# Ledger of designs, part 64: peptides against a protein of PDB entry 3ZN8

Target 1, 125 residues: chain A of PDB entry 3ZN8
Amino acid sequence: LEEYDKIQKKMEDVMEGKGKLTLRDVYAQIIALRKMGPLSKVLQHIPGLGIMLPTPSEDQLKIGEEKIRRWLAALNSMTYKELENPNIIDKSRMRRIAEGSGLEVEEVRELLEWYNNMNRLLKMV

## One batch from the design tools (peptide; made by RFdiffusion4, then SolubleMPNN)

Design b2_p19_4_s3 (from b2_p19_4, 12 letters changed)
Fold by OpenDDE base, seed 5:
Structure b2_p19_4_s3 (fold): chain B 125 residues (1-125), chain A 19 residues (1-19)
Amino acid sequence: as target 1 above (125 residues)
Amino acid sequence: SEFQDRVLQLLIAQEKQRR
């Protein structure tokens, strides 16, 4: 609960233009989400929401968990400078991260594209 | 991804609190 509140407050600061979302923040969020389990289980404990949310199939949960695991492997293969400033990740760095994580370069590119899109959305809000 | 949905939901929840 306390880790979740820290993540929410940091996201608030980013949306207010007081902070920048980094890949370190993404890493912290992924870890916190994994500790809490599937959001569907958390939302099922909220009165009135548990009836409206389709429970993801066990297969959909497994696919989501595998994608998160791959993104964690990529993040663990990044340097501190890359985690704090993802914009420095060029083709050479992206290839090194892919090789170090056992991922395809395309999977690392997908993570970076997702981060860039999220950071654009945060600037428009 | 479930992670994208969670981040998006946090953003939406926060916009609703601002509004």
Scores: peptide ipSAE 0.033, ipTM 0.520, DockQ to the pose 0.300; fails the geometry check
Fold by OpenDDE base, seed 1:
Structure b2_p19_4_s3 (fold): chain B 125 residues (1-125), chain A 19 residues (1-19)
Amino acid sequence: as target 1 above (125 residues)
Amino acid sequence: SEFQDRVLQLLIAQEKQRR
């Protein structure tokens, strides 16, 4: 619970413009959420995804969980500098991360794109 | 041998990027 509260507070601080979300924060969040149980249970506890995510089918939850596992592999293959400043990740770094995680370069690009989109949304609030 | 070589190359690349 304390780890979750720290992550939520940090997300709130970022939404208020008091900070920047990093991939280190994303990593910490994913780890904390996985400790809370299945992804289905986690999604039920996220207040403020005010999009009625249609209750994802069990199959959609499994696909999402697999995607998160792949992203964790990518994050585990990043350096501390990359986790803290994802904008330094060039094509060479992406390739290394992909090779180290057993992912395609496109999957690493997708993670970075998701992160960039998340940061844009947080700055608009 | 090839797997070990790939792992070594990844470790070297990662260390080079930590500097």
Scores: peptide ipSAE 0.017, ipTM 0.466, DockQ to the pose 0.021; fails the geometry check
Fold by OpenDDE base, seed 4:
Structure b2_p19_4_s3 (fold): chain B 125 residues (1-125), chain A 19 residues (1-19)
Amino acid sequence: as target 1 above (125 residues)
Amino acid sequence: SEFQDRVLQLLIAQEKQRR
């Protein structure tokens, strides 16, 4: 819970232009989410909210967990400089990260695209 | 082996990027 609050505050600071979202922040968020379990399970334990939220199927949860695991492998294969400044990740770096993580280059590209989109959205708020 | 060469190139690339 404390880690989650720190991440939320960091996201708020980024939205206010007081900071930059990095892949290190993304890593921390993923780890915090894994510690809390699926937010859907947490929300299912809140009386009255579980009825209004689509319960992801067990298969969707497994697919999501596998995707998160793959993204963690990619993040663990990045250098500190890459995690802090994802914009330096060129095709050569992306290939290295893919090979080091056992992922396809396209999966690493998808992670970076997701990060870029999220970072753009956070700067617009 | 081609595999060993690829691993070596990855290690070299990783070291170059740490500097």
Scores: peptide ipSAE 0.017, ipTM 0.476, DockQ to the pose 0.019; fails the geometry check
Fold by OpenDDE base, seed 3:
Structure b2_p19_4_s3 (fold): chain B 125 residues (1-125), chain A 19 residues (1-19)
Amino acid sequence: as target 1 above (125 residues)
Amino acid sequence: SEFQDRVLQLLIAQEKQRR
């Protein structure tokens, strides 16, 4: 509960333009979501979303869960400086992270691209 | 909260755009 409240407050600060989303914040969010159980159960508890979201197939849920596990492995292979400032991750750092996490360099690139897109969207709100 | 709903909608919208 205390970790969840810290994550919420950080997200509020970022949406108010008082902060920047980091990969540390992303890591904390993924861990919090995993503690809540399958994303399908989380979405079912949101009033009105259960009607508008097609229930992902069991296979799509498994693919999503595996992708999240891979991203956690990548995040666990990053330095504190990289987590706090993802923009410093060059090709050499990306290769090291991939090797350390057992991922393809492309999967690490996809995580960083996702982060960059998310951070852009949060700044526009 | 309205905030939780907005964040979750952003996360879901991004995952839907990537699929």
Scores: peptide ipSAE 0.026, ipTM 0.550, DockQ to the pose 0.072

Design b2_p19_4_s4 (from b2_p19_4, 14 letters changed)
Fold by OpenDDE base, seed 5:
Formats: sequence, C-alpha cells, structure tokens
Structure b2_p19_4_s4 (fold): chain B 125 residues (1-125), chain A 19 residues (1-19)
Amino acid sequence: as target 1 above (125 residues)
Amino acid sequence: SRFFEDLLSLLIAKKKQQL
C-alpha cells in the first residue's frame, strides 16, 4: 500500500510537471503488478479494460507474460543511474544490459523506445 | 497497482482539459 501511494503521488507530480517518469517507476509498478499474479489475473483487476479490449487468448496472455518477464530482466540489469536517467543509456550500456539480461539489443531498444514515447506523451499534455 | 492505466486516464483527462 505504501509503495502504491508513492507511485500514485509520483504519477500526479509528473502530470503536474513537478516530476519525471523514470524506469525506476516503471520497474516498481511492474513488480507491484507481478505480486497480483500472472498477467491474466492482473488484467482481471483492471475495471473497464474488458470493455475496451477483447478477451486475450491464452497464447496472447503467455506472450504478454513473457514480454513482462523479458522487460524485468532488462530493468534488473540496469544500474540505479540508468533507471533514474535512461537517457544516459548509450550503445555500450544497451549492449551490456542486453548481455546481462540474456536479451537481444533490439529488445532493450524497444523498452527504451516505449519509455521515450511515454515521456513524449507526458510532455505534450 | 494500476499505474499505467491511471497514468493513461490522467493523460486523457489533461488532454480533455486542453480541448
């Protein structure tokens, strides 16, 4: 509950332009979601999502679960400085993260691109 | 533990305030 409140406050601060979404925030949230169980159970706790999205197949849930696992591996392979300031992640750091997580460099790039896109959306609002 | 969904909701709400 305490971590949830911190995440909510952080989100509010970001939306007010008083804060920045970091990969640490992303990591903390993924861990919190994982405590709820598999992705299928997490999705069941999101009100209204079942109205907006078709019920995922079992295979789609497995793919999503694997994606979360892979992103967690990447995040676990980042330094504190990288999590707080992902813009410092150059090609060398990206390769190290990929190697440490057992991922392709392209998968680490995809995570960073997702994060960058999220921050762009936040800045436009 | 719905940070992303709540974030999306806030983004949508803020966007609507600008329209």
Scores: peptide ipSAE 0.072, ipTM 0.593, DockQ to the pose 0.126
Fold by OpenDDE base, seed 2:
Structure b2_p19_4_s4 (fold): chain B 125 residues (1-125), chain A 19 residues (1-19)
Amino acid sequence: as target 1 above (125 residues)
Amino acid sequence: SRFFEDLLSLLIAKKKQQL
C-alpha cells in the first residue's frame, strides 16, 4: 500500500509535468500487481473494467499473463541506469537485455516502444 | 494496485480539464 501511494503520487507529478515516468516506476508497479495474483484475479479487482472492456477469454488471459511475465524478465535484465533512463538503450544494450531475459530483440523493442508511447501521451496532456 | 488504470484515469481527467 505504501509503495502504491508513492507510485500514484509520482504519476500525478508526471501528469502535472513535474516529473517523468521511468521503467523503474513501471517495474515497481508490475511487481505490486503480481502480488495480487494471476492477471485474472487482478482484473476482477478493477471496478468498472468489466463494463468498459469485453470479458477476456481464458486464452486471452493466458496470453496476457505470459506477456507480463516476459516484460518482467526484460525489466529484471536491465541495469539501474537503463531503468531510470531507458533512452540510453541502444541496439547493443537491447540485444544484451534480450539474451539475458531469454526474449527476442523484437519483444524488448516492443516494451520500449510501449514506454515511449506512454511518455508521448503524458506530454500531450 | 491499478497502475495502468490509474494512469488512464489521470490522462482522461487531464484531457477533460483541457476541453
Scores: peptide ipSAE 0.077, ipTM 0.599, DockQ to the pose 0.133; fails the geometry check
Fold by OpenDDE base, seed 1:
Structure b2_p19_4_s4 (fold): chain B 125 residues (1-125), chain A 19 residues (1-19)
Amino acid sequence: as target 1 above (125 residues)
Amino acid sequence: SRFFEDLLSLLIAKKKQQL
């Protein structure tokens, strides 16, 4: 519960414009979520999720878990400057991150696109 | 990606309910 509350508070601060969501923040939150256990257990700690969204199948949870693992590998291959300021990540940096993490460049691009989409959504709220 | 999007959507929904 404490880790969930920290995640929620950080997201609230970002949504209120009190902070910028960085990939360092994303990394910290993923690690915090992982400490809560498997993705299924994390979902159980989110009140109302089962009402608003269909319960993910076991296969969907496995896919989600694998995606988190792959994104953590990418984040672990980023420099501090890249984590704090992801907009500096050019094609050369993406390729380095991909090679260092054992991912395809497209998977690194997908993570960055997701991050950018989250920031856009947060600015709309 | 869907999990984090869903989580974000839920956090946003909760914030809107508190306002």
Scores: peptide ipSAE 0.107, ipTM 0.628, DockQ to the pose 0.316
Fold by OpenDDE base, seed 3:
Structure b2_p19_4_s4 (fold): chain B 125 residues (1-125), chain A 19 residues (1-19)
Amino acid sequence: as target 1 above (125 residues)
Amino acid sequence: SRFFEDLLSLLIAKKKQQL
């Protein structure tokens, strides 16, 4: 509960423009969500989700669950400096992360692109 | 609240783009 409250406060600060979303924040949040159980159970506990998002199919949930596992592997292969400042991740770092996580370089690139898009969206809210 | 929703939505959406 205390970890969740810290993450929530950090997210609120970022959404209010008082902070920056980092991959460390993403990692912490994914871990917190995973502690709630499988993705299907997590979605049931998110207030407002049923209003804002269409209910995902079972197949979509399985795909999402696999994606979370793959991204966690990538995040676990990053250094603290990379998690705090993803912009330093060049081709060499990206390759190392991919090799260390058992992912394709393209999957690591996709995570970074997703992060950039997420950070932009959160700043617009 | 919205951050969690957006995070999960983007996780699903990006995986769909890879398929």
Scores: peptide ipSAE 0.096, ipTM 0.610, DockQ to the pose 0.056; fails the geometry check

Design b2_p19_5_s1 (from b2_p19_5, 12 letters changed)
Fold by OpenDDE base, seed 5:
Structure b2_p19_5_s1 (fold): chain B 125 residues (1-125), chain A 19 residues (1-19)
Amino acid sequence: as target 1 above (125 residues)
Amino acid sequence: SAEEERQRALLEMLYELLR
């Protein structure tokens, strides 16, 4: 219970343009976007996105909403330490996270791989 | 700003993941 409260509090923080991006930052961003409503509405509020990327179909939006739900479940099943430093997530931790979130281990791996790729690219920005 | 650019990049990457 205490750990849960700590996790939730830290998830509200976003990096201020310094340091490396963490899964906490990812979580906070997703939650902030979700408060804006469905994915279709969220995408309308992203400046330049409609110019850079095509507007998704209704089916794509549904798939996206489901993926967000699944990733949030995974993130909610992580410890604060894991959210702050995803590099510590080994096979045992991935399995625990998967079981706790009702996901396949491969789905958790996909999230981590995406994070690693994104963090690497954002380091260049 | 660098922060705004990082936020934009993150959102674009999230979109690409979700589409």
Scores: peptide ipSAE 0.136, ipTM 0.646, DockQ to the pose 0.488
Fold by OpenDDE base, seed 3:
Structure b2_p19_5_s1 (fold): chain B 125 residues (1-125), chain A 19 residues (1-19)
Amino acid sequence: as target 1 above (125 residues)
Amino acid sequence: SAEEERQRALLEMLYELLR
């Protein structure tokens, strides 16, 4: 769980305005979370979840689990430069990533949009 | 606490993932 702790510290630094969350960080965090088991089990390890957020339905968990699987495929198809600097991912790069991962270009775009939203959210806290 | 902050960060990431 050493990698998990490193990524958590990174996220903490980002929230404090002391860094930038990259797709490399996202990838590492997802891998660390997957070691804890399925998404449903991961959520059980978060104290206060039921107070802070609505409990997702079983269907929502399944959708989330499938999305994680697809996004991991996309992340595995990215270069180190792209993982560190997602902003360089243009239309050509997205198409390559999609083809390499067996995804639609729209799915790759969705991942990038999610990343941008998450990064903004973390900086606002 | 540092632990609370880490948990919050994880929660926020998961929330955005599930959204």
Scores: peptide ipSAE 0.132, ipTM 0.636, DockQ to the pose 0.359
Fold by OpenDDE base, seed 1:
Structure b2_p19_5_s1 (fold): chain B 125 residues (1-125), chain A 19 residues (1-19)
Amino acid sequence: as target 1 above (125 residues)
Amino acid sequence: SAEEERQRALLEMLYELLR
């Protein structure tokens, strides 16, 4: 609950225009969530999830766990400048990150696309 | 409310991580 509250506060600050969501923030949030245990345990700490959104299936949770693990590998292969300013990540940087993390370039692209989508979502709310 | 909307957005973010 403590880690959840910290993450929620960070998101609120970003949504209120008091900050910007970076990949460093994403990294910190993922680590914090991982301390709560598996995704199933994390979801149990989120009030109202079952009411507001469809409950993920067990298979979806497994896929999500694997995705998070792979994204953490990518984030661990990024430089500080890239984590703070993901927009500087060009094709060359993306390839380096993929090679350093043992991922396909498409997987790194997916992470960046997700990040961009989150930023758009947060700005609309 | 604004708070409910923020909570929804956070839940959406987490949901997007799972799919």
Scores: peptide ipSAE 0.132, ipTM 0.635, DockQ to the pose 0.359
Fold by OpenDDE base, seed 2:
Structure b2_p19_5_s1 (fold): chain B 125 residues (1-125), chain A 19 residues (1-19)
Amino acid sequence: as target 1 above (125 residues)
Amino acid sequence: SAEEERQRALLEMLYELLR
């Protein structure tokens, strides 16, 4: 719950133009969520989820769990500098991260694209 | 409210992660 509050505060700062969401923040949030258990249990603790968004199917939850596991591997293979400034991650860095995490380069690219989309979303709020 | 916006943003992040 402490990490949840930190992420909410960070999001507020980003929305107000006082800061930016980094992959370090993403990593912290994922770890916090993982401590709560599987995605099915995590989602049950999020107020309003069933009202605001469609509830994922069991198959979607399995896919989501696998994606989280793979993204954690990628994040664990990043340097501190990359986590704080993901925009520095070029093709060479992506390849290194992919090799270190046992992922395809395209999977690392997908994570970075997701991150960029989240930053765009936060700036629009 | 600011809180609702933060919650929505977090939910969007999680939803995008799951899809």
Scores: peptide ipSAE 0.132, ipTM 0.640, DockQ to the pose 0.384

Design b2_p19_5_s2 (from b2_p19_5, 11 letters changed)
Fold by OpenDDE base, seed 5:
Structure b2_p19_5_s2 (fold): chain B 125 residues (1-125), chain A 19 residues (1-19)
Amino acid sequence: as target 1 above (125 residues)
Amino acid sequence: SEEEERRRALLEMIYSLLR
């Protein structure tokens, strides 16, 4: 719970332009969510979700759960410097991360693209 | 409110994972 609140505060700071969301923050957020159980159970703990977002289908939940698992593998294969500053991740680093995590390079790229998009989104909100 | 902003950010992250 303490970790969860810390992440929320970090996200707020980013939204206010007072900080930068890192992959370490993303990692911590995912871990905090996983402690609540499966994604389906996590969603039940978020008040107002059913009002703000469409109800996910069973297939969407399975896809999301698999994506989380795969991204955690990638994150676990990153160095501290990469987690703190994902911008340093070049082709060679992506390849290493992919090999270390048992993922395709394209999956690592997808994570990084998602991260970049998320950062942009948070700054616009 | 700050709480609403934090909740919104979290929801956006989760939403992005589900699509």
Scores: peptide ipSAE 0.187, ipTM 0.676, DockQ to the pose 0.370
Fold by OpenDDE base, seed 3:
Order: C-alpha cells, then sequence, then structure tokens
Structure b2_p19_5_s2 (fold): chain B 125 residues (1-125), chain A 19 residues (1-19)
C-alpha cells in the first residue's frame, strides 16, 4: 500500500507537468497492484470505480492479468537505463527484451506503444 | 474538479491494463 501511494503521487506530479512517467514507474505500479492480489480483489479496493468506470467483465480481468504478467516479464528483461529512458529502446533492444522475456517482439512493441500513449494522456489531464 | 480528474486518469490507467 505504501508503494501504491508513491505511484499515485508520481502520477499526480506528472499530470501537473512535473516530470514524466517512466517504465520504472509502470513497473512499480504493477508490483504494487500485484501485492494486493488478483485484479478482481484490487479493483474492489478502489473507491468509486463502479461510478467512474464500467465494471470489467470476467474475461477482461483474465486478459488483464495475463497482460500484466507478460508486461512484467518484459520489464524484468529491461536495463535500468531503458526503464528510465524508454525512448532509447530501438529495434535491437526490443528484440533482446523479447528474447529475454520469452515474448514476441510485437508484444514488447505493444507495451511501449501503450506507455507512450499513457504518458501523453497523463500530461494532457 | 481537478482532484476528480486526477483520480479518473489514474483509474483509466489501471483500467487500460485490464483490456
Amino acid sequence: as target 1 above (125 residues)
Amino acid sequence: SEEEERRRALLEMIYSLLR
């Protein structure tokens, strides 16, 4: 829970234009969420979720859990420099990460694309 | 409010991991 609070503060800072979200932050967030247990249990601990967002289906939760596990594997295969500066991840680095994590290159690309979109979104809020 | 928007953004980020 302490880690979760730190991540929330970091996200709030980014939304205020103070710094940027890194993959290190994403990694910390995933770890914090996983400490709370299955996604279904995690979502139950988020006040107001049912009011602010539609409730995920069971299938969506399963897909989400699998994505989280796969993305965590990718993140664990990244260097500290890559986690702090994801923009340096080129085709060669992406292939290495994929091979090291047992993922397809396209899955690593998907993670990076998601990160870029999320970082842009947070800065616009 | 600004606080509500921040909370929404955080929840959207979490939700995006679920789909």
Scores: peptide ipSAE 0.201, ipTM 0.681, DockQ to the pose 0.375
Fold by OpenDDE base, seed 2:
Structure b2_p19_5_s2 (fold): chain B 125 residues (1-125), chain A 19 residues (1-19)
Amino acid sequence: as target 1 above (125 residues)
Amino acid sequence: SEEEERRRALLEMIYSLLR
């Protein structure tokens, strides 16, 4: 819970233009969530979720759990420099990360696209 | 409020892992 609060504060700082979200932050967030157990249990600890967003189905939760595990594998295959500056990840780096994590290159690309979208979202708020 | 917006953004980020 302490780690979760730190991540939340980091995101708030980014929203205020006081920093940038990195893949290191994403990694920390995922680890913090995983410590709480399965997604179903995590969602129960997030006040207001049922009001602000649709409640995921059981199938969606299973898919989400698998996606998280796969993204963790990708993140574990990245260098510190890549985690801090994801924009340096080119095609060669993506291939290396994919091979090291046992993923398809497209899955690594999807993670990076998601990251970029999240950064844009946070800056718009 | 700003707090509500921050909360919404965080929730959206978490929820996006399920989509």
Scores: peptide ipSAE 0.193, ipTM 0.676, DockQ to the pose 0.391; fails the geometry check
Fold by OpenDDE base, seed 1:
Structure b2_p19_5_s2 (fold): chain B 125 residues (1-125), chain A 19 residues (1-19)
Amino acid sequence: as target 1 above (125 residues)
Amino acid sequence: SEEEERRRALLEMIYSLLR
Protein backbone atom coordinates (compact mmCIF):
# COMPACT_ATOMS: atom_id res chain seq x y z
CA LEU B 1 0.00 0.00 0.00
CA GLU B 2 2.85 2.37 0.79
CA GLU B 3 4.50 1.67 -2.56
CA TYR B 4 1.20 2.33 -4.27
CA ASP B 5 0.93 5.70 -2.55
CA LYS B 6 4.44 6.73 -3.61
CA ILE B 7 3.69 6.04 -7.25
CA GLN B 8 0.38 7.87 -7.04
CA LYS B 9 2.01 10.89 -5.42
CA LYS B 10 4.64 11.15 -8.15
CA MET B 11 1.98 10.98 -10.83
CA GLU B 12 -0.06 13.58 -8.98
CA ASP B 13 2.92 15.94 -8.88
CA VAL B 14 3.40 15.59 -12.63
CA MET B 15 -0.30 16.13 -13.27
CA GLU B 16 -0.19 19.33 -11.24
CA GLY B 17 2.91 20.59 -13.06
CA LYS B 18 5.15 20.16 -10.03
CA GLY B 19 7.55 17.86 -11.84
CA LYS B 20 8.38 15.85 -14.92
CA LEU B 21 8.13 12.11 -15.28
CA THR B 22 11.48 10.67 -16.38
CA LEU B 23 12.55 7.14 -17.22
CA ARG B 24 14.40 7.15 -13.92
CA ASP B 25 11.03 7.65 -12.25
CA VAL B 26 9.54 4.89 -14.39
CA TYR B 27 12.37 2.57 -13.39
CA ALA B 28 11.91 3.31 -9.70
CA GLN B 29 8.17 2.84 -9.93
CA ILE B 30 8.46 -0.48 -11.75
CA ILE B 31 10.86 -1.74 -9.09
CA ALA B 32 8.45 -0.58 -6.40
CA LEU B 33 5.59 -2.40 -8.11
CA ARG B 34 7.68 -5.57 -8.41
CA LYS B 35 8.18 -5.54 -4.65
CA MET B 36 4.44 -5.92 -4.34
CA GLY B 37 4.64 -9.12 -6.40
CA PRO B 38 3.38 -9.98 -9.86
CA LEU B 39 0.96 -7.72 -11.72
CA SER B 40 -1.95 -9.85 -10.57
CA LYS B 41 -1.11 -9.11 -6.96
CA VAL B 42 -0.44 -5.43 -7.68
CA LEU B 43 -3.87 -5.06 -9.22
CA GLN B 44 -5.45 -6.65 -6.15
CA HIS B 45 -4.12 -3.74 -4.11
CA ILE B 46 -5.93 -1.18 -6.25
CA PRO B 47 -9.41 -0.41 -4.90
CA GLY B 48 -12.20 -0.24 -7.42
CA LEU B 49 -10.27 -1.71 -10.35
CA GLY B 50 -13.24 -3.72 -11.52
CA ILE B 51 -15.38 -0.59 -11.47
CA MET B 52 -12.94 1.87 -13.05
CA LEU B 53 -11.43 -0.34 -15.76
CA PRO B 54 -12.12 -3.64 -17.44
CA THR B 55 -10.61 -6.57 -15.55
CA PRO B 56 -7.52 -7.86 -17.34
CA SER B 57 -7.52 -11.48 -18.44
CA GLU B 58 -4.90 -13.94 -17.27
CA ASP B 59 -3.30 -13.82 -20.71
CA GLN B 60 -3.09 -10.02 -20.56
CA LEU B 61 -1.39 -10.26 -17.18
CA LYS B 62 1.20 -12.69 -18.53
CA ILE B 63 1.93 -10.43 -21.49
CA GLY B 64 2.22 -7.46 -19.15
CA GLU B 65 4.67 -9.28 -16.90
CA GLU B 66 6.85 -10.18 -19.86
CA LYS B 67 6.77 -6.61 -21.13
CA ILE B 68 7.82 -5.26 -17.73
CA ARG B 69 10.76 -7.67 -17.54
CA ARG B 70 11.92 -6.67 -21.02
CA TRP B 71 11.52 -2.95 -20.29
CA LEU B 72 13.56 -3.35 -17.11
CA ALA B 73 16.34 -4.86 -19.18
CA ALA B 74 16.20 -1.85 -21.50
CA LEU B 75 16.21 0.62 -18.61
CA ASN B 76 19.21 -1.15 -17.06
CA SER B 77 21.08 -0.59 -20.33
CA MET B 78 20.47 3.17 -20.40
CA THR B 79 22.87 5.83 -19.17
CA TYR B 80 21.99 8.23 -16.38
CA LYS B 81 21.63 11.06 -18.90
CA GLU B 82 19.26 9.00 -21.02
CA LEU B 83 17.11 8.06 -18.02
CA GLU B 84 16.84 11.70 -16.94
CA ASN B 85 16.28 13.05 -20.44
CA PRO B 86 14.92 10.38 -22.78
CA ASN B 87 14.63 12.95 -25.58
CA ILE B 88 18.36 12.53 -26.30
CA ILE B 89 17.86 8.90 -27.27
CA ASP B 90 18.41 8.78 -31.02
CA LYS B 91 18.65 5.81 -33.37
CA SER B 92 22.25 5.09 -32.41
CA ARG B 93 21.42 5.11 -28.70
CA MET B 94 18.36 2.94 -29.27
CA ARG B 95 20.48 0.37 -31.09
CA ARG B 96 23.05 0.35 -28.28
CA ILE B 97 20.34 -0.07 -25.67
CA ALA B 98 18.72 -2.86 -27.67
CA GLU B 99 22.03 -4.70 -28.07
CA GLY B 100 22.90 -4.27 -24.41
CA SER B 101 19.53 -5.55 -23.24
CA GLY B 102 19.04 -8.34 -25.78
CA LEU B 103 15.94 -6.63 -27.20
CA GLU B 104 14.86 -5.61 -30.66
CA VAL B 105 15.18 -1.92 -31.50
CA GLU B 106 11.41 -1.84 -31.96
CA GLU B 107 10.92 -2.87 -28.35
CA VAL B 108 13.08 0.02 -27.16
CA ARG B 109 11.11 2.34 -29.43
CA GLU B 110 7.89 1.00 -27.94
CA LEU B 111 9.08 1.84 -24.43
CA LEU B 112 9.96 5.39 -25.48
CA GLU B 113 6.64 5.81 -27.23
CA TRP B 114 4.83 4.58 -24.14
CA TYR B 115 6.78 7.07 -22.02
CA ASN B 116 5.83 9.96 -24.30
CA ASN B 117 2.20 8.89 -24.32
CA MET B 118 2.19 8.60 -20.55
CA ASN B 119 3.50 12.15 -20.14
CA ARG B 120 0.81 13.38 -22.50
CA LEU B 121 -1.87 11.48 -20.61
CA LEU B 122 -0.82 12.89 -17.25
CA LYS B 123 -0.84 16.46 -18.54
CA MET B 124 -4.33 16.05 -19.97
CA VAL B 125 -5.93 15.13 -16.64
CA SER A 1 -13.45 14.11 -7.73
CA GLU A 2 -9.79 15.01 -8.00
CA GLU A 3 -8.88 11.92 -6.01
CA GLU A 4 -10.81 9.73 -8.41
CA GLU A 5 -8.98 11.29 -11.35
CA ARG A 6 -5.58 10.67 -9.75
CA ARG A 7 -6.47 7.06 -9.08
CA ARG A 8 -7.74 6.72 -12.63
CA ALA A 9 -4.43 8.01 -14.00
CA LEU A 10 -2.49 5.43 -12.02
CA LEU A 11 -4.83 2.72 -13.20
CA GLU A 12 -4.33 3.88 -16.77
CA MET A 13 -0.57 3.58 -16.37
CA ILE A 14 -0.82 0.03 -15.10
CA TYR A 15 -3.45 -0.89 -17.64
CA SER A 16 -1.25 0.46 -20.43
CA LEU A 17 1.42 -2.07 -19.46
CA LEU A 18 -1.09 -4.84 -20.04
CA ARG A 19 -1.78 -3.80 -23.62
Scores: peptide ipSAE 0.192, ipTM 0.679, DockQ to the pose 0.342

Design b2_p19_5_s3 (from b2_p19_5, 14 letters changed)
Fold by OpenDDE base, seed 2:
Structure b2_p19_5_s3 (fold): chain B 125 residues (1-125), chain A 19 residues (1-19)
Amino acid sequence: as target 1 above (125 residues)
Amino acid sequence: TKEEERRRALLELLYEQLR
């Protein structure tokens, strides 16, 4: 619960435009969420999410847990400069990150696309 | 509030990528 409150406050600060969301911030938030337990427990603690989104099946939760694990592996393979400024990540950097994390380049690209979508959304709302 | 709507949208996007 305490970790959840810290994550929420950090998200609120970003949402108010008090800071730029970086992959370092994303990494810290994912780690904090993982400390709360499996994805099913995390989702139960997010107010309103269970009302707006369908309840995932057990198989969907397993897939989600594996995806989080894979994204953490990618983030662990990034440099500090890349985590702070993800826009510098070119094809060569993506390949290095993929090789270092044991992932496909497409999975690293998916993480970066997700991050870019978040930043676009944060600017529009 | 606008902030709550923005937060919900972000969480929804996260959920869609992680399910």
Scores: peptide ipSAE 0.181, ipTM 0.678, DockQ to the pose 0.397; fails the geometry check
Fold by OpenDDE base, seed 3:
Structure b2_p19_5_s3 (fold): chain B 125 residues (1-125), chain A 19 residues (1-19)
Amino acid sequence: as target 1 above (125 residues)
Amino acid sequence: TKEEERRRALLELLYEQLR
């Protein structure tokens, strides 16, 4: 319960623009969204998102659900230090994470690249 | 609010990648 409250407080600080977004914050947000159910249900709870983004097809939803599972597997295979500071993830760490999660190294690289791009965009908001 | 806008932006970016 105490760890959950700490994670929630950190998420609030990041959402308020008071903190740097980490992979731990991303993980916590994905878990929170997954508690709401499938991507179709998640979309319904995001005000304005259904207006700004096209409605995904059933096949796109299935692909998205599988991608979420893969990314969660990768995140679960990271150390606390890697989650807090993803910039330390070198080729050796990336390979270990891939092996531990049952993913291709390229899938782990894709997650890290996405995180870096997202973090850059969020600095502009 | 600025907080709501930042939260929305994060959720949109996540959704765009995960859909």
Scores: peptide ipSAE 0.170, ipTM 0.664, DockQ to the pose 0.497
Fold by OpenDDE base, seed 5:
Structure b2_p19_5_s3 (fold): chain B 125 residues (1-125), chain A 19 residues (1-19)
Amino acid sequence: as target 1 above (125 residues)
Amino acid sequence: TKEEERRRALLELLYEQLR
């Protein structure tokens, strides 16, 4: 519980522009969102967002939840250094993470690509 | 606020993974 609170505070600092978003921060945010229920329900509580985003089908939600579950498995297989500094994840580390999480290397690559895109967008905001 | 915009951007990116 204490570690969770520290991570949440760090995430708030990052959102305020006081830090760089890491995979640890991403992990904490995904867990927090999952505790609130399905992402579609969370988005419905944000004014204007439900109008801008198409409503996913039940099948799309199931596929997305499974994808998030797989990403969490990958994140749980990373070292602290990798979570804090994802740019150190080379092909060897990526393979180790994939093997440790029971995922394909391509799935780990997809997570890292998503993180890189997200981090670029957040720097522009 | 900048914080609200960043949170919104993160949620939108996560939403795209559910599609």
Scores: peptide ipSAE 0.169, ipTM 0.681, DockQ to the pose 0.467; fails the geometry check
Fold by OpenDDE base, seed 1:
Structure b2_p19_5_s3 (fold): chain B 125 residues (1-125), chain A 19 residues (1-19)
Amino acid sequence: as target 1 above (125 residues)
Amino acid sequence: TKEEERRRALLELLYEQLR
């Protein structure tokens, strides 16, 4: 519960519109979520999520955990400038990040696309 | 609140990417 409250407060700070969501913020949130335990426990503590979204199967949760692990590897291979301003990440930077993290370039692109979609949605709310 | 809506939207999109 204490870790949940810390995560909520950090999410609130990011969501209060005090700034642009960065990959540094994403990294911090993923680490915070992992401290709460498996994705299943995280989802159970989110009010209303169980009402709005179907309960994921055990297999879906395992896939989600693997995806989080892969995204953390990518984020760990980024420079501070890239984490703060992901828009500078070009094809050369994506390849370097992929090589450094043991991922495919397409997986790094997927993370960046997700981030861009998040920022677009946050601007609409 | 707008903040709750933003948090919800972020969590929904995270969930959609992770499932």
Scores: peptide ipSAE 0.171, ipTM 0.676, DockQ to the pose 0.433

